# Designs tried in a protein design run: peptides against a protein of PDB entry 4M9S. Part 52

Target 1, 135 residues: chain A of PDB entry 4M9S
Amino acid sequence: SRGLVGVECITPYSYKSLAMALQRCVEVLSDEDRSALAFAVVMPPGVDIPVKLWSCVIPVDICSNEEEQLDDEVADRLKRLSKRGALLSGKRMPVLTFKIDHIIHMFLKHVVDAQTIANGISILEQRLLEIGNNN

## One batch from the design tools (peptide; made by RFdiffusion4, then SolubleMPNN)

Design b1_p16_4_s3 (from b1_p16_4, 8 letters changed)
Fold by OpenDDE base, seed 5:
Structure b1_p16_4_s3 (fold): chain B 135 residues (1-135), chain A 16 residues (1-16)
Amino acid sequence: as target 1 above (135 residues)
Amino acid sequence: SFPKPKILEGMEKYLK
């Protein structure tokens, strides 16, 4: 199954134009931020997703394995991405969330490796199951 | 562990 991968949408931009614009954005990202952007593809577009759920799929290599530090690092990455225009939209109240737009999500579905997408979805599904069992 | 993402594969055809 495709898990939480969103649907395609109609945009005012051609695929080529969007790809060209986003290529420039991606090129200036750090490896870690680029990875975070890639895994944003597994989230449903247009939905405010809390940082805790983002942390289920955003790879973090530098910080401690403590949950609080993990969430903080993920949040920092997502914040940086949100400052790159339309890549993500952040919302602080009532809870810190981030949302991927349909346009960006559609782009990612086409440019992120299929196996990476599949793996990300599987990881998210597994983590959600674990969270559900612990509640 | 998380997989290493591979993005923008095949993008060259859209950038030319």
Scores: peptide ipSAE 0.022, ipTM 0.516, DockQ to the pose 0.445
Fold by OpenDDE base, seed 4:
Structure b1_p16_4_s3 (fold): chain B 135 residues (1-135), chain A 16 residues (1-16)
Amino acid sequence: as target 1 above (135 residues)
Amino acid sequence: SFPKPKILEGMEKYLK
């Protein structure tokens, strides 16, 4: 089993203050971006994750299931989230990656539905296994 | 298919 271990971090803000600020930020997101943010909780914090792996857990409702289009749509969502400061950090080189910081990850662990977290982790594990078997 | 995410569920618990 892969599983993810939550890591707490030190912040100058109280949890309550951070949560309130992030709540306001989340509330103004589109449904699609909010969904993407929710599933970001299943990624290991502090790690630059390539878009292909993000696409394993970010739901896409509108575009086709073609891998190229999926990656583009996921990248667009993650890019929008990255423009909101600490929500995500993006890098274009050497490959397009996004990272969730520990503070945001800790927040998501508390506010995302527990079953959603569990399902997301399971889906990620399944997709990683498939990717590994196909390589 | 992915589950419908429920974000902010239980948040009130931690904001009190």
Scores: peptide ipSAE 0.020, ipTM 0.513, DockQ to the pose 0.565
Fold by OpenDDE base, seed 3:
Structure b1_p16_4_s3 (fold): chain B 135 residues (1-135), chain A 16 residues (1-16)
Amino acid sequence: as target 1 above (135 residues)
Amino acid sequence: SFPKPKILEGMEKYLK
């Protein structure tokens, strides 16, 4: 098995330029999309996460009690974030998933409130237990 | 190394 030669993505951009670009991307987001981006820090970086799992932590203010509508609303938010540069990467096939890159995740760890991160992890753990017990 | 905190402060106001 030829070891995946880790393509060291030598980004020609300095950390300063990347931080400035990310700041501009965050500034143009709606309040709702910025909130969704903040909770993306709860997810492990570099992993394709199904929308159902994202819906466990992404806050939605107004939604019907139908689970399908919740997933659709979350998916729309994540799609908007994926269109904003390197914030998220989406895959439609075979299953709709989104992932956060390591670089973006590291930035979020430094800018998102520690209590928000802790709460998000707690909510995710609780929801996973509920899903596991119902399956 | 991460950029100095002053750069991150601008982002923090939108994510906190």
Scores: peptide ipSAE 0.018, ipTM 0.520, DockQ to the pose 0.097
Fold by OpenDDE base, seed 1:
Structure b1_p16_4_s3 (fold): chain B 135 residues (1-135), chain A 16 residues (1-16)
Amino acid sequence: as target 1 above (135 residues)
Amino acid sequence: SFPKPKILEGMEKYLK
């Protein structure tokens, strides 16, 4: 299948081709992975984000309230996305982080509803506040 | 124009 590795810039023509490639990637994802990809739009592009912050917005259904279980499940989803046309890029050291590229982020901003993006940002801000108050 | 994918299908329950 056609991947997105090696994309250097976006023109109107290249964006059309990229969108087509991304659509094919999205269509074969599971519901869980597709959901994780959608919520990646709330993260700033080009920034290595720790898994803990991803866990604030990625929807995960776990049986326990253990933080380790949540982070592990989120990490697994993000790892799968990183193997699908470079939707995300992972970094293992010094800590496990994931990054969304500017090109992918731009695509998501066009296909995800603006109100959904706003809601996701609000959820992230709220949960970050909760984490800060729990220190 | 390129049709937008419905990538948020089934996710509404997770939005606050």
Scores: peptide ipSAE 0.030, ipTM 0.605, DockQ to the pose 0.058

Design b1_p16_4_s4 (from b1_p16_4, 8 letters changed)
Fold by OpenDDE base, seed 2:
Structure b1_p16_4_s4 (fold): chain B 135 residues (1-135), chain A 16 residues (1-16)
Amino acid sequence: as target 1 above (135 residues)
Amino acid sequence: SFPKPRILEGMRRYLS
């Protein structure tokens, strides 16, 4: 397929096989977890990102006024993703962080629609600015 | 409000 020819990755597995595995993995996710995965595309790959920053782009339907509760819900979603097909990598110490590797990120860049990516980046930038101004 | 991602549709096109 045309989508695979533009992607190169260093893995013992063929990219086609990896992509198919990822497809299967994504298809079994809940809508909420799948949405969280999609918005992971706005994060820089290979970087351990604190949950607080993830919470800026991960959509939550039921919001709490407590930031800790929001972060906990986001963390739970990211944790589930970290246990599924190496979609994310979690690190508990010294600070709870999650990162997306380059291969998965590159895959997401191909499958997540451009509007979602653009909106996610815009929202992230806006919320980071708000956090910075309130700090 | 967050737009709903179309990742499944994207996968279908990407892997086709």
Scores: peptide ipSAE 0.354, ipTM 0.868, DockQ to the pose 0.711
Fold by OpenDDE base, seed 1:
Structure b1_p16_4_s4 (fold): chain B 135 residues (1-135), chain A 16 residues (1-16)
Amino acid sequence: as target 1 above (135 residues)
Amino acid sequence: SFPKPRILEGMRRYLS
């Protein structure tokens, strides 16, 4: 069986308990928030990532193509995830950022399908290139 | 665009 054995982290929880807690957290998410969580796997763990970069990989269905609305919707989703246990951690100052911890990231690497991960990384790279060229 | 993630299915396999 798979597990979180090998994670170099000291926690008050057993890996089994953590896995069960994460399962419950994921199961109660909406489909949209669960999708957002899945694509968080493409981000480097332990790094405070600006919302603009998260918006490159988080799928959003909005009524407008306005970037401002996109960032707001993404921020809302990430905020909800940050309130679901230890899925994400948010920082408001100096810039709004979100971070995925190594433990959660490792969990996602096991449960998110390989094709989704590969596609997410590819799209992130492409969109980062576009942002870099347009800014 | 992205295919729909199948986290729940992956979790079932992971926790089995």
Scores: peptide ipSAE 0.362, ipTM 0.871, DockQ to the pose 0.715
Fold by OpenDDE base, seed 4:
Structure b1_p16_4_s4 (fold): chain B 135 residues (1-135), chain A 16 residues (1-16)
Amino acid sequence: as target 1 above (135 residues)
Amino acid sequence: SFPKPRILEGMRRYLS
């Protein structure tokens, strides 16, 4: 069967209701925010991830490749996503981080195409290595 | 560069 039946998560919504709500949320996103949400699937769920790591997989179309601008743009997108309920959870302290919950992550694994997921993971791994080499 | 995600298409299949 399709849906989030196999997901174990604390939520006041039924799986069907949650899926429908998520559908509506995704449909009203801008293309750029929707893309950001899609690539959130490559992050481990339940982990507070610094914006720097998010910037490794969130595409930025308008800003230059300057790190500060990229991080700011990514942060803005993630902030918008965090305002949409369970999509993301943001923390401002001690450092700006965002977390994707397991149920949202599971949803994304079902709706994001496998090739995008695979490519996103590959890109993340590559850019993490680059960050590591620069430290 | 990044591939264009196809969430909307995926949702249509997933929720159908």
Scores: peptide ipSAE 0.364, ipTM 0.871, DockQ to the pose 0.719
Fold by OpenDDE base, seed 3:
Structure b1_p16_4_s4 (fold): chain B 135 residues (1-135), chain A 16 residues (1-16)
Amino acid sequence: as target 1 above (135 residues)
Amino acid sequence: SFPKPRILEGMRRYLS
């Protein structure tokens, strides 16, 4: 088994221990939250990203067409993920943002299938263009 | 449209 032992990063944690911890964290998530975590792989690591941009790639099954309600639902999912240790880091002020760290991002690049990553990036690019054209 | 993520399957392969 290769695990995260092959990952090169600066951390005080054992790679094997970190991999096992992440596995357990992912396994206890709901299907909705696990899907949200998967699509976090399309975001640049180490950057505070506003909820509006997260809403471009986080899938929401049942939600109103109102943008504010969509952002609220996405924010709730991201908040739950931020309570699961190092999965995400939330910041409430000055603007509500969430950040994925480099270690978690590298983990996701190994466990999320290539087609999901490619589709997520495509959807993000398309929705960013739409936002840009409306401004 | 969003594809169905396969994180759990990917984790098994990655950690094996």
Scores: peptide ipSAE 0.357, ipTM 0.870, DockQ to the pose 0.701

Design b1_p16_5_s1 (from b1_p16_5, 8 letters changed)
Fold by OpenDDE base, seed 2:
Structure b1_p16_5_s1 (fold): chain B 135 residues (1-135), chain A 16 residues (1-16)
Amino acid sequence: as target 1 above (135 residues)
Amino acid sequence: MEELLKEIQEYIESLK
């Protein structure tokens, strides 16, 4: 398994319309999807990122260590997130990618726990290094 | 992919 399980994205931004809407979206997510959303904060906003790279930081608890299966599970989570408000924007062509919007990213940056961010960075750095070394 | 990896690496570095 990879990543942190049980991470939640809870915000005190309850009085601003956008924040309220986002909070509602976050609250109805499954624990797994909410965790995935939290770790999206460590990705650069406005960038179309392939699922493979998302899989470097999105926590998967029970899925196989096989990269393909991991990617499929991650893709499913990201797809669900893309259907919830403006959390993520998915593109299917030419390659399946997902992008976090600047506004959503700003929201996450303020509401995601600092330790979660730090952990996400650490995990992502390790995984990216592995990918880089395999090229 | 290499450029994207670099961009991500630079970004996460900026988050520190």
Scores: peptide ipSAE 0.635, ipTM 0.944, DockQ to the pose 0.029
Fold by OpenDDE base, seed 3:
Structure b1_p16_5_s1 (fold): chain B 135 residues (1-135), chain A 16 residues (1-16)
Amino acid sequence: as target 1 above (135 residues)
Amino acid sequence: MEELLKEIQEYIESLK
């Protein structure tokens, strides 16, 4: 199993090798999936997060303005990421959620540019506020 | 959901 999650550094070279492996996994992603992964950095690691909340930060171009279609597209992207090098962990019960592990998250914090992080925060804050006001 | 939202918001603030 090529799952990188849970790999412990036992030598000074272990971190470098892990980083290289993750970098390779990221490089082979589509632009859309790579973008989705980048914005995952603004989510707290180790937390099972519903697709609805992921959709608040994952950029998706939708032809239809239907919210249901947005969640479906986001879910598809997250599913692909979960199948590739265990970049995310999916859980179907009780509701469909995805979780980013600490190791992956730490990697993202070092490779995702500051502007993308800032944009992700801004977008997520705005959309969370909207959700809070509607509930 | 409210607790989760709060956790996410607190985390976002920690990233600033």
Scores: peptide ipSAE 0.635, ipTM 0.942, DockQ to the pose 0.027
Fold by OpenDDE base, seed 5:
Structure b1_p16_5_s1 (fold): chain B 135 residues (1-135), chain A 16 residues (1-16)
Amino acid sequence: as target 1 above (135 residues)
Amino acid sequence: MEELLKEIQEYIESLK
């Protein structure tokens, strides 16, 4: 599957300490990781989601069309995000999953542009449908 | 997986 072209979230200055802290965390991310984080807004918060499903919305540009390679790249990005503050929570066993917390998700809703959200929804819906039809 | 897919789909719908 082809990755999404995401728009980086804009983190305007906030007077709230939490928002400021999160803004700093986001600003130091690479463009790729920041984009991945932005699209996490379309995932339900507080839910452990397998990498396969994350790969449906996380923008990855890989040469290979192999789903496994896509999943690996997505996993790497999510792992990096999980190591940076409390952006994501990862679980390795029994199945590799990642979860976005409600607090982070709320932040993303404020800083991710509407078009990115809309695009993420559209593509995710399509890919989920494809997964459902193939199972 | 099916239940999770449904949950995600419902959430996506709620974002619209």
Scores: peptide ipSAE 0.633, ipTM 0.943, DockQ to the pose 0.029
Fold by OpenDDE base, seed 4:
Structure b1_p16_5_s1 (fold): chain B 135 residues (1-135), chain A 16 residues (1-16)
Amino acid sequence: as target 1 above (135 residues)
Amino acid sequence: MEELLKEIQEYIESLK
């Protein structure tokens, strides 16, 4: 599976009005969606990333072992995040992708704990190597 | 895909 155990971000950040608004948006997320958002910090901002690659770092704990279903679950989470305003931007054509904006990414870098970032980097590196070797 | 993978890998490296 391409999923990992999720870690929640609990560090408050309220130095700026925008940060406060983003913090409130994050606080109303489910634990599952908040964890997914936290791991988005290890993706490059401003880049349209296909769901397959998001699935390499987005935690999926309870779902089918089928790769397609894992991607679908990740897609659903990313879709929910995109509906919460400016957290993510979804694009359906030519392929389904999601992008984290620079502003959101900067916010995440301040509030996501170092261990979560380290874990995300580690798992993403491993999964990317696997994909690179198979494609 | 290869170009995107490279970009992501480079970004990850920059986060270390």
Scores: peptide ipSAE 0.633, ipTM 0.943, DockQ to the pose 0.029

Design b1_p16_5_s2 (from b1_p16_5, 7 letters changed)
Fold by OpenDDE base, seed 4:
Structure b1_p16_5_s2 (fold): chain B 135 residues (1-135), chain A 16 residues (1-16)
Amino acid sequence: as target 1 above (135 residues)
Amino acid sequence: MEKLLEEIKKYKEDLE
């Protein structure tokens, strides 16, 4: 299994200034990009994470099962997110990584279902162990 | 990868 297949969102974030702006940014996203953003809450904030690890938790339904194509699709989604507000920060060198900011992460933590977050973290941990054992 | 795993474990503990 590649990772999370879906996310359930809970109550709207009520903090006024930044939350409202973030909510608007999220609302204009495509369903796919919004889903990808939701799953970004699974990642630890402030950490540069390679695309391969993002692909463990971001669901991709249409792309072929080729790992390279999956990573490319995930990268494209993350790139789009990085271009919209402060949702993600991308870094190309030395390797392509993306980072979720603490503020964005805090927002997501309040709008994404807690059980979904916990399950996603467990999946990520499992995938990391698998990758580590295969290297 | 090991450093990242540690960070994720710490993060998980902080969320629980």
Scores: peptide ipSAE 0.181, ipTM 0.765, DockQ to the pose 0.031
Fold by OpenDDE base, seed 5:
Structure b1_p16_5_s2 (fold): chain B 135 residues (1-135), chain A 16 residues (1-16)
Amino acid sequence: as target 1 above (135 residues)
Amino acid sequence: MEKLLEEIKKYKEDLE
């Protein structure tokens, strides 16, 4: 089992303290935003990733099946996450992108189910291959 | 896209 104990974190806080703080932040999120954050672990940390790629892994259940609308919904969730502390960093110009910090990513690797992570990565890989073949 | 795919593959390997 992946545990928080014994993991070193490069912050002014102990890993445990950081994890506790992050857990509190996660607990106050909506179910939708918390889900989106969980799937952020699928992304490589420290990389500015376009919303289109985020939409490959973040589930959306309340909008139309149109790709543009899905991207908009995902973007809204990611924007909310970016406004809640340092969960995500967003850039609007020139292209809307979001980035997960390494520390946040490390936290998520410990709290998100391993099978969920593996499945998400597999889905992302498949989607990227499809996108690459169509360009 | 290609660079990102490589990063994802590496990440996947790290999780296995």
Scores: peptide ipSAE 0.198, ipTM 0.772, DockQ to the pose 0.031
Fold by OpenDDE base, seed 2:
Structure b1_p16_5_s2 (fold): chain B 135 residues (1-135), chain A 16 residues (1-16)
Amino acid sequence: as target 1 above (135 residues)
Amino acid sequence: MEKLLEEIKKYKEDLE
């Protein structure tokens, strides 16, 4: 990951090219996957995050309130994002996790709407409090 | 999980 961050700083052209490539990747996503990607900015970069925690911030409208089904739907979205290469990295062992790279995270911080970020943080805070109180 | 939650809590503070 640190190597890719270094590439961003090589030339303005490289950064612009990367931004354009990422923009194209974002544009071809479904609305649901694009929404999931937007909320990925709330997660710390470079950390393998379990699907359960992703489900705290990624909105799912039609899925049942069952935690397992919610996690499955979120996992499917994250899996699709991971197929876009640099957007997310998935790991299956020991538990299914997804990680956002620093370079992608930096990109998202600049392109995701500030209100979306604020909403994501607020939601995460609320959910973390709930999880913390239940543990 | 608890350690990770703590990390996320710290991170959110950095984002604010």
Scores: peptide ipSAE 0.183, ipTM 0.770, DockQ to the pose 0.028
Fold by OpenDDE base, seed 3:
Structure b1_p16_5_s2 (fold): chain B 135 residues (1-135), chain A 16 residues (1-16)
Amino acid sequence: as target 1 above (135 residues)
Amino acid sequence: MEKLLEEIKKYKEDLE
């Protein structure tokens, strides 16, 4: 079984096959991980983004109001996604970051509904304002 | 951090 890593979209057929594989991968995710992946579409592809910024867009309902716990929960979700083929790429040094690839991002643009994207943008804007005011 | 935030903001604007 060829892993998702290394599949190039060389032909329309390859693209279709990749899309089907990604769809299947998404379908087997937990609801929380799938939600996290959906909101990843808000992030620019190919950019190493620190967990703090991911935590601005990924909704976490279960954790306490402690910011540190929220970041940990988000990090755990992103780590799980990074272990699912090419969904995300994690980097631990110098700071824990995650990156969404262009192919995955393109896929998400087609499968994530407009309302989810709008909600993610709204959340990100709100949280960025808060961060900007506190720093 | 600040530069990255600006890139994200620009991307967000492009996405809209």
Scores: peptide ipSAE 0.187, ipTM 0.774, DockQ to the pose 0.027

Design b1_p16_5_s3 (from b1_p16_5, 7 letters changed)
Fold by OpenDDE base, seed 4:
Structure b1_p16_5_s3 (fold): chain B 135 residues (1-135), chain A 16 residues (1-16)
Amino acid sequence: as target 1 above (135 residues)
Amino acid sequence: MEELLQEIQEYIEDLK
């Protein structure tokens, strides 16, 4: 199944002005949205990624295990993040995709818990193999 | 999709 168990995975980081600003933006997010943002670190920055692939790593622990409903929940979280300025960029055409910018990604690499990153990598790698084998 | 999957897989490997 898609999704991960949600965890608190972002630590304070405020050495530079940009980092401080981003830290404040992250602090005002809900726990669910903050977790979604944290796991975005395991996606390549600057790439328009469809919701189906985001759902392979974004933690979802409340909604139904139906694939479509999981994708919808993930999409809602990513949409909220995209409305927070530079956190994510959403694109509707030709298909709904989301992209994390290099600057945001660099910030996340410094503030996301190492174990969270490792877990995200492991599960994403596994799920991508499954998609590749099963379409 | 296949090209994108490959790109993500390569990134994951680099991130390790």
Scores: peptide ipSAE 0.622, ipTM 0.941, DockQ to the pose 0.029
Fold by OpenDDE base, seed 3:
Structure b1_p16_5_s3 (fold): chain B 135 residues (1-135), chain A 16 residues (1-16)
Amino acid sequence: as target 1 above (135 residues)
Amino acid sequence: MEELLQEIQEYIEDLK
């Protein structure tokens, strides 16, 4: 049972103050970026995840069927999130990856709707299966 | 990549 119970959030701010600050950051996001952030809750916190895998859960409406364009659009969204209140941490080397921190993830688990989480899991499971079958 | 995929899958199961 990997419960988030063990994450000691050492912050000089009260939990309430931190939550309020994060809520403000979320409120000013575009609908697309906010949606992307919501679905980030289904990724394990503290793990550098390549854009390809983020693309499995981040909803993107693209006209092109090209997988490359999907990854580019997802990367742009994740980059914007990384610049806003450090909601994500980006790493360019050796491969472009993004990581959600435990504190942000804990916040998301409390504010993201249960149905959204369930949908994200379902979508991610399906797409991971497809990746596994293609390898 | 395989190890990462497994880690994600395990996390998803725990998140349910």
Scores: peptide ipSAE 0.620, ipTM 0.938, DockQ to the pose 0.030
Fold by OpenDDE base, seed 5:
Structure b1_p16_5_s3 (fold): chain B 135 residues (1-135), chain A 16 residues (1-16)
Amino acid sequence: as target 1 above (135 residues)
Amino acid sequence: MEELLQEIQEYIEDLK
């Protein structure tokens, strides 16, 4: 599985103060977490998304074919992102979900490479189709 | 889950 390479968030964001703050937050992330954040752009903002669906787009390097392990790794990444300011909002109960805020999402739309977005969409569409067919 | 899947799919389409 070719891991999706996250594009570094260098901001041409018009809101300088917010952009600078977000850029700083993104810069201190690990490469893996930054990549995960980049692909969060393909999720609808303001929606609580279960980890299972996040796993459809978040690239993970897991040697295990177990879906549960994939979800756990994705959850860990998303949890780390949620601990770094307002990048993501996590809810543990009743179901573990993560939400990207509209402001963060707008930032990502400006800084994430168009090809990365396109790739994320393609992968997500394929995986969602598979989920739909298996239910 | 089905409704959420549809919402995501619609968003993806709008994002294109």
Scores: peptide ipSAE 0.623, ipTM 0.941, DockQ to the pose 0.030
Fold by OpenDDE base, seed 2:
Parts: structure tokens; C-alpha cells; sequence
Structure b1_p16_5_s3 (fold): chain B 135 residues (1-135), chain A 16 residues (1-16)
């Protein structure tokens, strides 16, 4: 397990149509999916990111240390997120990727706490370094 | 992949 604690995305922007819509989408998510969404803030918006790289930051508690199983679990979460409004956009070809839109990303930057962002960055940096060293 | 990794690394650095 990665030891990442799930974070909920709660917004105080209940009076704005976009924020309201996003809030509704977030509220119906499972705790795990909300946590995944929160950590999506550390990915660059508008970029198609392979599942392998998403797996570097998406928290998974109950999963084998096998990379393939981790990727599958992460992919399932991202797929569920992609079905909720405009939270994520998935592409299957040539490789399964997910992209966070600028608008959603901007929303996350406002509602995800700074400590969560910092933690996500730290974890991502460590894992990216490992990937880079293994190539 | 290498270029993408670099892009992500640059982004997270900017996000700090």
C-alpha cells in the first residue's frame, strides 16, 4: 500500500453554477474516487497522461505491489471519474490516457488544501525519479 | 515518455 489518505473535495463556491455542478459530481463519488480526484491536481491540465503515470500519485490502499494490478485499479478509478461530468477525459488509443481539463484543474486548485497538494507533489516526485532511474 | 516525464516534473515544480 502507498499509505495515502483519501481527501474529499469540498467547495465553498455553492453559488456559482459551475461550482455547484462540480460539487454535485464530487458528492456522489466514493471516498476512493474523491481521493483520486483530489490528487489529480498535481497533474498538468490539458495533457493526456498515461495510467502508469497517474498511478504515481493516485492513492491505492488495497492492491498488490505488482505494477499491473496497481495500474488496473487506478484505471478503474479514473474511468469512473471520466463518467462524471467533465472531471476527466479518457482516451483509449493509442494508449489509455486520462486528461484533466483546465477548468476542473482550476477548481481543484481552489478546493484541495495546500498540504494535500504538497504531499501529492512529494510523492509524485519520488515515484517519477524512480521511473526515470529505471529507464 | 521521457518528454512527458519532464513536462510533469516542470509542472509540479511550478506548482510549488
Amino acid sequence: as target 1 above (135 residues)
Amino acid sequence: MEELLQEIQEYIEDLK
Scores: peptide ipSAE 0.623, ipTM 0.941, DockQ to the pose 0.029

